# Peptides against a protein of PDB entry 4JHK: the designs that were tried, part 16

Target 1, 212 residues: chain A of PDB entry 4JHK
Amino acid sequence: EDYKIQSFDLETQKLLKTALKDPGSVDLEKVSSVIVDQSLKDQVFSREAGRICYTIVQAEAKQTNGSVFRRNLLNRLQQEFKAREETRKRSTQEWVCLVSFICNIFDYLKVNNMPMVALVHPVYDCLFRLAQSDALKNEEEVDCLVLQLHRIGDQLEKMNVQLMDELFNLLRDGFLLQEDLSSMGRLLLLEILEFRAGGWKLSDTAQKYYYS

## One batch from the design tools (peptide; made by RFdiffusion4, then SolubleMPNN)

Design b2_p25_6_s3
Fold by OpenDDE base, seed 1:
Structure b2_p25_6_s3 (fold): chain B 212 residues (1-212), chain A 25 residues (1-25)
Amino acid sequence: as target 1 above (212 residues)
Amino acid sequence: MEEKKKELEEEKKELEEVEKSLLEL
């Protein structure tokens, strides 16, 4: 199995490779910090980060029945989540990377083959923030919102349909009533409204757009 | 090993606490 870690220096690549196969031999707090730091500046990596994290969690569980990595990862995630408004004010790019990372962790880190319940509200909080009027006018935030809903919307709805209904009420109102949406933003909102209405089913063309 | 087992149980409890904290945010 190959992982996209070329953006790291050679020493860090070695650290990550070792964590993937022998997590007990490395500083797992350092590993978690490195992954989070990179995920906050590279949205493409944030998706890979979910897969990497899942593999490390499985490797540690198999090796020592431990969960040191997951604990450190979640602790760092909590810190970044708590500071999300400050992050958004400082950098839209870092903010959407943070949202992408949280959503990808939700997507990949399963407990007993189920999503982590502890991440449900944090994920919804991020998506609700992206659905506010001040965020919907920013195409980068709309892109992030719609992308995450395509990736994990069906899973999130299963966890809490009431929150999903409330979220999509905001998106509908944004689409219909908000005047300062970009043309692409409005198109993306329409598409995601139709996507959910269609039972979260992607066409081949949409699959290519969002996942290639 | 009983000592190792005890350490693993403590680690699990710590993880549960951090997960609970995330729910409260």
Scores: peptide ipSAE 0.029, ipTM 0.541, DockQ to the pose 0.944
Fold by OpenDDE base, seed 3:
Structure b2_p25_6_s3 (fold): chain B 212 residues (1-212), chain A 25 residues (1-25)
Amino acid sequence: as target 1 above (212 residues)
Amino acid sequence: MEEKKKELEEEKKELEEVEKSLLEL
């Protein structure tokens, strides 16, 4: 399986591969830190990090019935989430990578085959922040918002339809009322409004775009 | 193994606290 770890040096790749196969033989705190650090720098890796994390969690559970990796991962996630406004001010790129990472963890890191309830509000908080006027004027943030909604919007709505309604009210208002949207930003907002209205169903072309 | 069981129980408790904290944010 391809875990998209080409952005790491060879030694770190070896560490990650070992964690995937034999998590008990490596420092899982170090592994979690490496994954989070790289997720904040690389959008492609950030999008794939959830799958890697899920695999490590499952491997550790099978090997020792432990959850050291998940604990360290969630601790670091909590730290980054708390500092999200500082991250956004420092670097839009790191901010959108953080959002992508949190959403990807929500998508892949299931507990008893269900989404982690604890991640629902943090995910919505990130998406609501991206839906504010000061973020909607930034195409990079709009791209991130729309991408996450395409990937996990249907799952999030199942967890809390009221928050999703409120979020889309902001997106509708942004589309209709905000003057400083880019042309692409406006098109993306329209598309995501129609996407939800259509029951979160993608065309074949859209499927390739958002999941390639 | 009693020691392993204890470690696992402590780890689960720590995870639950982290999850609870995330929910409250």
Scores: peptide ipSAE 0.031, ipTM 0.550, DockQ to the pose 0.949
Fold by OpenDDE base, seed 2:
Structure b2_p25_6_s3 (fold): chain B 212 residues (1-212), chain A 25 residues (1-25)
Amino acid sequence: as target 1 above (212 residues)
Amino acid sequence: MEEKKKELEEEKKELEEVEKSLLEL
């Protein structure tokens, strides 16, 4: 499988590949740190990091019945989440990478084929932050918001429909009432509103756009 | 064997604490 780790140097790639196959032979704390650090600065990687993490978790579970990697990963995730406002103030790019990463972990890091309940509110908190007026005026944040909702919106709604309704009320109001949206931002909001209204189902064209 | 079981139980407990903490955020 291709885990899209080309952004790392060769030594780190080797470390990650080893973690994916033989997690007991590497420092899993270091591996988790490397993954999180890269996810915070590389949006392409942050989008795929969940799959990598899940694979390592499964590999460790099978090999040693351990969960060292998941523990370290979630600890780091918690730290970054707590500091999310400071991250946003410092760098919009790092902020959207963080959101992407958290959503990706939610999407892939499942237990018994179910999302981790512990991540539901953190994910919603991030999306609600992106739905505030000060964020909606930034196209980069709107891009992130809409992308995550396309990818995990249906799963999130199943976990808490009330929060999803509240979130989309904000998005509707932003679309209709906010004056300083970019043209693209407005189009993206409209599209995601229609997407949910249509039952979170993608056309073939939309599927290619969001997942290719 | 017993020591390993204890280590695994402790690891599980630590993970549960982390998850609980995330729920409170």
Scores: peptide ipSAE 0.030, ipTM 0.542, DockQ to the pose 0.968
Fold by OpenDDE base, seed 5:
Structure b2_p25_6_s3 (fold): chain B 212 residues (1-212), chain A 25 residues (1-25)
Amino acid sequence: as target 1 above (212 residues)
Amino acid sequence: MEEKKKELEEEKKELEEVEKSLLEL
């Protein structure tokens, strides 16, 4: 397996590679921090981070039956989540990276092939925040919202359909009623509304955009 | 080995507490 960790310096790359294969030999708190820090800078990496995290969790479980990495990861995630409004005020980019990271952890960090129930409400909270009027006017936040819903919307709906209905009511209202949406933002909202209405199925074009 | 098992059990409990705390955020 090849992991996309080229954005890190060579020493950190070595650390991550070691964590992937021999997690017991490295400082897993440091590893988790490095992954989170980079995920807050690069939304594309956030998806890769989910895969990396899952691999490390599995490796540690197999090696020592431990969960030190996951504990540290979730602790850091909790800290970032608590500070999400401050993050948003400081940097929209960091905020959408945080949301992307949380969503990707939800997507990849499964237990017995099941989503972590503890992450369901935090994920929804992030998506609801992106669905507020002050966020919908920002194309970067709309991009993030729509992207996450394409990736994990069907899974989230299975966990709580009521919250999903409420979320999409906000998106519908935003699409129909909010005047300060960008043209692209409006198109993205329409697309995601249609996406869910179609049973979370994508066109070939949309598939290429969101999953390639 | 028994001490390690106890440590692992404590680690699992700690993880569960962290996971539960996420629900409250």
Scores: peptide ipSAE 0.030, ipTM 0.535, DockQ to the pose 0.943

Design b2_p25_8_s2
Fold by OpenDDE base, seed 5:
Structure b2_p25_8_s2 (fold): chain B 212 residues (1-212), chain A 25 residues (1-25)
Amino acid sequence: as target 1 above (212 residues)
Amino acid sequence: SSMEKKEKEEKEKLLKEIDELEAKA
Protein backbone atom coordinates (compact mmCIF):
# COMPACT_ATOMS: atom_id res chain seq x y z
CA GLU B 1 0.00 0.00 0.00
CA ASP B 2 1.26 3.45 -0.95
CA TYR B 3 0.89 5.90 1.89
CA LYS B 4 2.05 8.98 -0.06
CA ILE B 5 4.86 10.01 2.23
CA GLN B 6 7.21 11.26 -0.48
CA SER B 7 6.96 14.81 0.79
CA PHE B 8 8.89 13.89 3.92
CA ASP B 9 12.64 13.67 4.15
CA LEU B 10 14.16 10.22 4.20
CA GLU B 11 14.58 10.12 7.94
CA THR B 12 10.97 11.01 8.55
CA GLN B 13 9.85 8.56 5.91
CA LYS B 14 11.69 5.87 7.78
CA LEU B 15 10.03 6.94 10.99
CA LEU B 16 6.60 6.79 9.43
CA LYS B 17 7.26 3.45 7.79
CA THR B 18 8.35 2.08 11.12
CA ALA B 19 5.26 3.48 12.79
CA LEU B 20 3.11 1.77 10.19
CA LYS B 21 4.70 -1.61 10.80
CA ASP B 22 6.08 -1.52 14.32
CA PRO B 23 4.47 1.37 16.17
CA GLY B 24 5.79 0.20 19.51
CA SER B 25 9.35 0.92 18.43
CA VAL B 26 8.86 4.63 17.80
CA ASP B 27 7.73 7.70 19.67
CA LEU B 28 4.12 7.83 18.62
CA GLU B 29 3.67 11.32 19.98
CA LYS B 30 6.43 12.47 17.68
CA VAL B 31 4.89 10.57 14.80
CA SER B 32 1.53 12.20 15.38
CA SER B 33 3.13 15.62 15.54
CA VAL B 34 5.02 15.04 12.33
CA ILE B 35 1.87 13.95 10.56
CA VAL B 36 -0.10 16.95 11.76
CA ASP B 37 2.70 19.37 10.93
CA GLN B 38 3.03 18.02 7.43
CA SER B 39 -0.72 17.94 6.95
CA LEU B 40 -0.82 21.66 7.62
CA LYS B 41 1.80 22.30 4.95
CA ASP B 42 1.02 19.80 2.24
CA GLN B 43 -2.48 19.70 0.86
CA VAL B 44 -1.87 16.40 -0.89
CA PHE B 45 -0.68 14.78 2.27
CA SER B 46 -3.44 16.43 4.28
CA ARG B 47 -6.03 14.74 2.11
CA GLU B 48 -4.51 11.32 2.61
CA ALA B 49 -3.21 11.59 6.16
CA GLY B 50 -6.30 9.91 7.55
CA ARG B 51 -5.43 6.68 5.84
CA ILE B 52 -1.94 6.75 7.30
CA CYS B 53 -3.31 7.53 10.72
CA TYR B 54 -5.84 4.74 10.51
CA THR B 55 -3.14 2.28 9.59
CA ILE B 56 -0.96 3.34 12.50
CA VAL B 57 -3.93 3.10 14.86
CA GLN B 58 -4.67 -0.38 13.63
CA ALA B 59 -1.05 -1.41 13.86
CA GLU B 60 -0.76 -0.19 17.43
CA ALA B 61 -4.01 -1.83 18.43
CA LYS B 62 -2.84 -5.12 17.01
CA GLN B 63 0.64 -4.89 18.44
CA THR B 64 0.03 -3.62 21.95
CA ASN B 65 -3.70 -3.03 22.17
CA GLY B 66 -2.68 0.54 22.75
CA SER B 67 -4.08 3.85 21.61
CA VAL B 68 -1.18 6.19 22.25
CA PHE B 69 -1.00 7.37 18.68
CA ARG B 70 -4.71 8.07 18.39
CA ARG B 71 -4.74 9.90 21.69
CA ASN B 72 -1.81 12.09 20.73
CA LEU B 73 -3.19 12.65 17.27
CA LEU B 74 -6.57 13.75 18.55
CA ASN B 75 -5.01 15.96 21.19
CA ARG B 76 -2.91 17.73 18.60
CA LEU B 77 -5.87 17.93 16.28
CA GLN B 78 -7.92 19.54 19.00
CA GLN B 79 -5.20 22.09 19.61
CA GLU B 80 -5.08 23.00 15.95
CA PHE B 81 -8.85 23.12 15.79
CA LYS B 82 -9.03 25.53 18.69
CA ALA B 83 -6.53 27.77 16.94
CA ARG B 84 -8.28 27.50 13.58
CA GLU B 85 -9.18 31.19 13.32
CA GLU B 86 -5.60 32.21 13.90
CA THR B 87 -4.48 29.64 11.38
CA ARG B 88 -6.93 30.97 8.83
CA LYS B 89 -5.73 34.50 9.45
CA ARG B 90 -2.12 33.47 9.04
CA SER B 91 -2.48 31.21 6.03
CA THR B 92 -5.43 30.17 3.94
CA GLN B 93 -3.35 27.25 2.75
CA GLU B 94 -2.74 25.98 6.25
CA TRP B 95 -6.38 26.52 7.12
CA VAL B 96 -7.73 24.48 4.22
CA CYS B 97 -5.10 21.85 4.93
CA LEU B 98 -6.29 21.70 8.51
CA VAL B 99 -9.89 21.30 7.43
CA SER B 100 -8.92 18.66 4.91
CA PHE B 101 -6.98 16.81 7.56
CA ILE B 102 -9.77 16.90 10.13
CA CYS B 103 -12.27 15.72 7.56
CA ASN B 104 -9.93 13.01 6.38
CA ILE B 105 -9.44 11.81 9.94
CA PHE B 106 -13.20 11.74 10.33
CA ASP B 107 -13.45 9.71 7.15
CA TYR B 108 -10.81 7.12 7.94
CA LEU B 109 -10.46 6.93 11.70
CA LYS B 110 -13.52 4.92 12.61
CA VAL B 111 -14.42 3.48 15.96
CA ASN B 112 -16.20 0.16 15.68
CA ASN B 113 -16.72 0.96 12.03
CA MET B 114 -18.51 4.16 12.98
CA PRO B 115 -17.42 7.77 12.68
CA MET B 116 -15.93 9.27 15.79
CA VAL B 117 -18.71 11.21 17.46
CA ALA B 118 -16.18 13.55 19.00
CA LEU B 119 -15.18 14.79 15.55
CA VAL B 120 -18.69 15.60 14.34
CA HIS B 121 -18.95 19.08 15.77
CA PRO B 122 -15.36 20.02 14.97
CA VAL B 123 -15.91 19.00 11.36
CA TYR B 124 -19.16 20.92 11.14
CA ASP B 125 -17.56 23.94 12.77
CA CYS B 126 -14.86 23.93 10.12
CA LEU B 127 -17.37 23.56 7.32
CA PHE B 128 -19.56 26.30 8.77
CA ARG B 129 -16.53 28.56 8.87
CA LEU B 130 -15.88 27.84 5.22
CA ALA B 131 -19.51 28.66 4.51
CA GLN B 132 -19.23 32.20 5.89
CA SER B 133 -19.25 35.08 3.45
CA ASP B 134 -15.62 36.00 4.01
CA ALA B 135 -14.59 32.46 3.17
CA LEU B 136 -16.94 31.87 0.26
CA LYS B 137 -15.27 34.68 -1.66
CA ASN B 138 -12.03 32.71 -1.60
CA GLU B 139 -11.97 30.01 -4.23
CA GLU B 140 -9.45 27.97 -2.28
CA GLU B 141 -11.80 27.80 0.68
CA VAL B 142 -14.77 26.97 -1.53
CA ASP B 143 -12.77 24.21 -3.16
CA CYS B 144 -11.98 22.82 0.25
CA LEU B 145 -15.56 23.05 1.45
CA VAL B 146 -17.01 21.37 -1.59
CA LEU B 147 -14.34 18.69 -1.65
CA GLN B 148 -14.97 17.72 1.95
CA LEU B 149 -18.71 17.63 1.45
CA HIS B 150 -18.21 15.35 -1.52
CA ARG B 151 -16.04 13.06 0.53
CA ILE B 152 -17.79 12.94 3.87
CA GLY B 153 -21.06 14.84 3.48
CA ASP B 154 -23.21 11.74 3.45
CA GLN B 155 -21.52 10.36 6.54
CA LEU B 156 -21.66 13.68 8.30
CA GLU B 157 -25.35 14.13 7.56
CA LYS B 158 -26.06 10.75 9.11
CA MET B 159 -24.45 12.03 12.28
CA ASN B 160 -26.46 15.24 12.40
CA VAL B 161 -28.93 16.12 9.70
CA GLN B 162 -30.00 19.32 11.41
CA LEU B 163 -26.52 20.79 11.22
CA MET B 164 -26.24 19.72 7.62
CA ASP B 165 -29.50 21.46 6.81
CA GLU B 166 -28.23 24.58 8.50
CA LEU B 167 -24.94 24.39 6.63
CA PHE B 168 -26.65 24.08 3.30
CA ASN B 169 -28.92 26.97 4.15
CA LEU B 170 -25.77 29.04 4.41
CA LEU B 171 -24.52 27.70 1.12
CA ARG B 172 -27.80 28.48 -0.60
CA ASP B 173 -27.78 31.95 0.87
CA GLY B 174 -24.20 32.42 -0.23
CA PHE B 175 -25.02 31.36 -3.73
CA LEU B 176 -28.12 33.53 -3.96
CA LEU B 177 -27.08 36.60 -2.04
CA GLN B 178 -23.32 36.94 -2.17
CA GLU B 179 -22.05 38.99 -5.09
CA ASP B 180 -18.31 38.56 -4.77
CA LEU B 181 -18.17 34.84 -5.44
CA SER B 182 -15.86 33.73 -8.19
CA SER B 183 -17.43 32.09 -11.19
CA MET B 184 -15.88 28.80 -10.22
CA GLY B 185 -16.92 29.23 -6.61
CA ARG B 186 -20.50 29.83 -7.61
CA LEU B 187 -20.50 26.80 -9.86
CA LEU B 188 -19.05 24.68 -7.10
CA LEU B 189 -21.75 25.81 -4.70
CA LEU B 190 -24.42 24.91 -7.21
CA GLU B 191 -22.81 21.57 -7.79
CA ILE B 192 -22.66 20.71 -4.12
CA LEU B 193 -26.27 21.76 -3.62
CA GLU B 194 -27.17 19.42 -6.42
CA PHE B 195 -24.94 16.75 -5.00
CA ARG B 196 -26.78 16.65 -1.70
CA ALA B 197 -30.19 17.05 -3.28
CA GLY B 198 -29.39 14.04 -5.40
CA GLY B 199 -28.63 11.91 -2.39
CA TRP B 200 -24.92 12.62 -2.23
CA LYS B 201 -24.20 11.23 -5.67
CA LEU B 202 -21.37 12.63 -7.70
CA SER B 203 -22.05 14.48 -10.89
CA ASP B 204 -19.86 13.84 -13.90
CA THR B 205 -18.37 17.29 -13.45
CA ALA B 206 -17.51 16.67 -9.82
CA GLN B 207 -16.05 13.30 -10.64
CA LYS B 208 -13.76 14.85 -13.19
CA TYR B 209 -12.80 17.79 -11.03
CA TYR B 210 -12.01 16.02 -7.80
CA TYR B 211 -11.10 12.50 -8.80
CA SER B 212 -9.44 12.86 -12.19
CA SER A 1 -18.16 37.48 -22.23
CA SER A 2 -17.87 33.84 -23.12
CA MET A 3 -17.15 33.01 -19.53
CA GLU A 4 -20.17 34.91 -18.30
CA LYS A 5 -22.37 33.19 -20.82
CA LYS A 6 -21.08 29.80 -19.81
CA GLU A 7 -21.58 30.60 -16.16
CA LYS A 8 -25.13 31.73 -16.79
CA GLU A 9 -25.94 28.59 -18.70
CA GLU A 10 -24.43 26.40 -16.03
CA LYS A 11 -26.30 28.25 -13.29
CA GLU A 12 -29.59 27.84 -15.05
CA LYS A 13 -28.95 24.18 -15.69
CA LEU A 14 -27.84 23.40 -12.17
CA LEU A 15 -30.62 25.41 -10.55
CA LYS A 16 -33.14 23.52 -12.57
CA GLU A 17 -31.59 20.22 -11.62
CA ILE A 18 -31.47 21.19 -7.95
CA ASP A 19 -35.10 22.23 -7.97
CA GLU A 20 -36.12 18.99 -9.58
CA LEU A 21 -34.10 16.89 -7.19
CA GLU A 22 -35.33 18.76 -4.14
CA ALA A 23 -38.90 18.42 -5.31
CA LYS A 24 -38.45 14.67 -5.51
CA ALA A 25 -36.96 14.41 -2.10
Scores: peptide ipSAE 0.000, ipTM 0.272, DockQ to the pose 0.013
Fold by OpenDDE base, seed 2:
Structure b2_p25_8_s2 (fold): chain B 212 residues (1-212), chain A 25 residues (1-25)
Amino acid sequence: as target 1 above (212 residues)
Amino acid sequence: SSMEKKEKEEKEKLLKEIDELEAKA
């Protein structure tokens, strides 16, 4: 399996590979920190990090019946989430990477094939932040918002339809009332509104656009 | 002003269409 870890140095790659196969032989706190740090810097990695995390979680569970990695990962994620406003002010890139990472973890790190309930509100909080007027005027943030909704919107709605309705009310207001949206931003908002209305189903063309 | 009004009307029309689609889903 390709876990897209080529962005790391060779030593770190070895560490990650070892964690994937023999998690008991490595410092799983360090591994979790490395994954989070890289996810904040690399949006491509942040979108794929969930697969790595899931595999490590499964490997540790099978090997030692432990959950050290998951605990450390979620602890670090919580720290980053709490500091999200500061992150956004410091770097839009890091902010959208953080959102992407949190959404990716939500998507992949399931328990008994169910999303982690503890991540529902954090994910929505991030998406609501992206749906504010000051964020909607930034195309990078709109791109992130729309991308995440394409990826996990259906799952999130199943967890809390009321929050999803509230979120989309903000998106409708942005689409209709906000004057400083870019043309692309406006198109993206319209597209995602239609996407939800269509039952969260991607066309083959849309699938290629967002995930290739 | 006329163009802005037309744009607003078109947006509102699109939103209504979206709402109708959501109701059917």
Scores: peptide ipSAE 0.000, ipTM 0.249, DockQ to the pose 0.013
Fold by OpenDDE base, seed 4:
Structure b2_p25_8_s2 (fold): chain B 212 residues (1-212), chain A 25 residues (1-25)
Amino acid sequence: as target 1 above (212 residues)
Amino acid sequence: SSMEKKEKEEKEKLLKEIDELEAKA
């Protein structure tokens, strides 16, 4: 599969390509840092980053039975997660990129074909933050929230249904009670509420309404 | 406005659908 790494300079592209094929020959800490840094700036790359990370993890495991890349990646993610409030204050764009990246890593970076348990609470914490009233008034944050729930909501629920119930209680309350939601934000919340209620599937009626 | 009325009706319809789905789950 072709990886979308055109946004990097040629040297970095070469580094990433080498990491994908021969992870033992490169500094995997540097590779992880580069991927995280770019993912915090580019939401489009964040989706590709999940696939790239998975491939590197698998390649390293196969080649050396190592986990250097995964360890460095998770450490960096934890650092960014801890600083998430500061990131949000500094830049909404960087914040939603961070959330998107963490969610994509959760989606792609599976261990024994299962989501990483260590990422469950960080993902929920990010989504809960997006579900707060000060975030729900921002359309960019609502877009991010709804997008992630569409992508990984069913998987997250399987990991912890109680947290998902609590999250959706907040979303319902936001939809019904919060006055400063944008029209689009309100529609997005309604759609995602319906999406979950339908077993993480769009009804024919909803599909027609939102995507037609 | 006609658009506002339509939007309200659609929202009410969707809310009802959500409630029905949640009750069946």
Scores: peptide ipSAE 0.000, ipTM 0.263, DockQ to the pose 0.012
Fold by OpenDDE base, seed 3:
Structure b2_p25_8_s2 (fold): chain B 212 residues (1-212), chain A 25 residues (1-25)
Amino acid sequence: as target 1 above (212 residues)
Amino acid sequence: SSMEKKEKEEKEKLLKEIDELEAKA
């Protein structure tokens, strides 16, 4: 399988490959830190890192019945989440990578085939932050918001429909009332409003308008 | 401009569709 680890140096790639196959032979705290660090710098990796993490979790469970990697991963994720406002202030790029990574972990790291309930509020908190007026004026943040809603919006709604309604009220108000949106940002908001209204799929009219 | 008018009309059509879908949900 391709785990998309080409962004790492060769030595780190070897470490990750070993963790995927024989997690008991490596420092899983170090592995988790490396994955999180790279996810904050590389948006492409941050969107795909969940699959790597899930595989390591499953490999460790089968090999040693352990959960060292998952615990370290979630601890580091919680640390980054707590510092999210400082991260956003320092670097919009790192902020959207963090959101992408958290959403990706939510999507892949399931327990008994169910999303981790503990990640629901952190994910919504990130999406609500992206839905604020100061974030909606930034096209990079709007792109991130809409992308995550396309990926996991239906799953999130199943976990908490009330929060999703509140989030989309903010998006509607932003689309209708906020004047400093970019043209692309406004189009993306309109598209995602239509996407949810259609049951998390595009209507024929919307598909033709946005993607013809 | 003609382009601006077209864009406005398309946005209005999409907003109407959104309202209709939300009412049926």
Scores: peptide ipSAE 0.000, ipTM 0.263, DockQ to the pose 0.012

## One batch from the design tools (peptide; made by RFdiffusion4, then SolubleMPNN)

Design b2_p26_6_s3
Fold by OpenDDE base, seed 4:
Structure b2_p26_6_s3 (fold): chain B 212 residues (1-212), chain A 26 residues (1-26)
Amino acid sequence: as target 1 above (212 residues)
Amino acid sequence: SEEEERKKFEEELKKEEEEAKKLAEQ
């Protein structure tokens, strides 16, 4: 498999490749930190980070039946999550990358073939933050919100339908009542409202748009 | 409070990691 790690220097790329194949031979705490750091800077990588992390977790489990990487990763993730408001204030780009990363971890990093229950509320907290009026007026944040809901909305709803209902109440209100939405933002909100109403199923056209 | 929720998150993470480890060792 090819991994999108071109944004790293060659030494770090080698480190990551080694972690993917022989995790016991590298400092997995360092690897986890590198992945999180880059996920905050590079949205393309952030989108794939979950897959990379999953592969490392599986490799470590197979090799040593260990979970050092996952533990370190989640610890760092929690630290970044705790500081999410400060991150948002500092950089919208880093904030949306953080959300994307957390959502991808939720999507890929399953425990016993199930989504991690511990990540449910943190993911919702991020999405709720994106659904606030001050965030909905920012197209970059709306893009992030809608993208994540397309990718993991159905899974999240299965974990907690009440929170999903509350979230979509905010999105509906934003769509109907908020005046300073961008044209694209408004269209995206409408689309995601319809997407959920349709049972989280994409048309072929929408599939190409979000997952090409 | 937010702090209480943070603590719950930490506890849940630890719990899931422990459970995953136990199951993997069986």
Scores: peptide ipSAE 0.070, ipTM 0.700, DockQ to the pose 0.232
Fold by OpenDDE base, seed 1:
Structure b2_p26_6_s3 (fold): chain B 212 residues (1-212), chain A 26 residues (1-26)
Amino acid sequence: as target 1 above (212 residues)
Amino acid sequence: SEEEERKKFEEELKKEEEEAKKLAEQ
């Protein structure tokens, strides 16, 4: 199975592969740190890291009934979330990678096939930040926002429809009232508004854009 | 507040981890 870890050096790739199959034989704190660090730097990886993390969590649970990896991962995630404003200030790219990673973890790390309740508000907080006027004028942030809503919007709404309504009120206002949106940004906002209105059903065009 | 949210996050994580362990033990 391909976990898209080609961005790592060979030694780290081996470490990750070992963690995926025999997590008890590696330093899972180190593994979690490596994954989080790379997720903040690599947009492609940040969008896919949840699957890797899920597999490691599953492997550790099967092997030892342990949760060392998940604990370390989520602790680090919490730290990065706390520092999200500083991250955004430093680098828009790292910020959108962080959001992508958090959303991806939400999507993949489930307990009894249900999303982690603890991640609901952090995810919404990130999306609300992306929905502010200063973020909506940045096409990179709009792209991130819309991408996450396409991928996990339906799940998030099930967790808290009130927050979703509030979020989309901001998006509607941005679309209708904000003057400094890029052409693409405006189109993306319109598309996501229609996407939710259509029951979160993905069109063929959107499929090609958001899922390669 | 931010502190309350942080505490809630930690508590919910612990709860979910415990539930996950119980499920794995079954």
Scores: peptide ipSAE 0.065, ipTM 0.697, DockQ to the pose 0.217
Fold by OpenDDE base, seed 2:
Structure b2_p26_6_s3 (fold): chain B 212 residues (1-212), chain A 26 residues (1-26)
Amino acid sequence: as target 1 above (212 residues)
Amino acid sequence: SEEEERKKFEEELKKEEEEAKKLAEQ
């Protein structure tokens, strides 16, 4: 499997590769810290971090029946989530990376082959924040919002339809009523509205855009 | 255990959600 870790230096790449295959031979606390730190800086990596994390979790469980990595990862995630408003105020880029990371963890870090229930409301909280008028005017936040909904919207809806309805009410209102949306932002909102209306099924064009 | 860790995390996240909700309502 190819894990997108090219953004790390060679030493860190080696560390991560070792963690993926032989987690017992590395400092998993350090590994978790490195992953979270990079996820907050690099949105591309943030999108893939969940898969990496899940692989490490599975590898550690299989090798040592341990959960050191997951424990440290989730602890750090919780800390970042708690500070999300501060993060947003400080840096939009870090904020959208955080959202992407949380959503990616939700997507990949399964418990009994199901999404972690504990992350449902936190994910929605992040998405609702992105759906506020002050966020919708920022194209970077809209892009993040729409991207996450493309990736995990179907799963989220299955977990809580009411929240999804409420979220999309905000998105519809934003699309129709908010005057200071960027052109791209408006297009993205329209696309995601249609995406859900179509049963969360991607067009060929959208499939290529989001997953190629 | 994994189950204990999960439950603890869920409880903590739930508390945070409640706090966030209160703040949002203000």
Scores: peptide ipSAE 0.033, ipTM 0.559, DockQ to the pose 0.047
Fold by OpenDDE base, seed 3:
Structure b2_p26_6_s3 (fold): chain B 212 residues (1-212), chain A 26 residues (1-26)
Amino acid sequence: as target 1 above (212 residues)
Amino acid sequence: SEEEERKKFEEELKKEEEEAKKLAEQ
């Protein structure tokens, strides 16, 4: 499969490829740092980073029964999450990349074939932040919010339906009451409201939009 | 271990969530 690492220079690509196949031969702290740094700058990569991370985790487990990569990854993720408000103030682009990355890690990085429970509230916290009025007026943040809900909303709801209900109450209120939404933002909110109401089932058109 | 990592991460994240909640309620 293609891991979409074309944005890296050749040396870094080699490092990542080696980590995927022979993680014991590389500096896994460096690998984790590179992945996180790029995920904060590249939305395309941030959406794929979870799969890459999972592959490295599995490869390390099989090769050395180690968990160096996962430990470094989660430590860095925690640091970035804690600083999320500062990141948002500095750069909306980096903020939405961070959210995308966290959601992607939730989606792909399983522990004993189960989602990491520790990420549930952090993911919801990010989504709730995107659902605030000051964020809903920014189309880039709305795009991110709706995209994540399309990708992992059903999984998140299974983890905590109460939080999902609360989140969608905010989205409904935003759709109905907020005056400074963009036209596209309003359409996206309506679409995601209907998407959940329909049981999180994607149409063929929606599938192409979000996953192609 | 994996469990230790999970617990540590959960604890730190929970602390952050509580702080954020307090700020929102003021």
Scores: peptide ipSAE 0.034, ipTM 0.555, DockQ to the pose 0.043

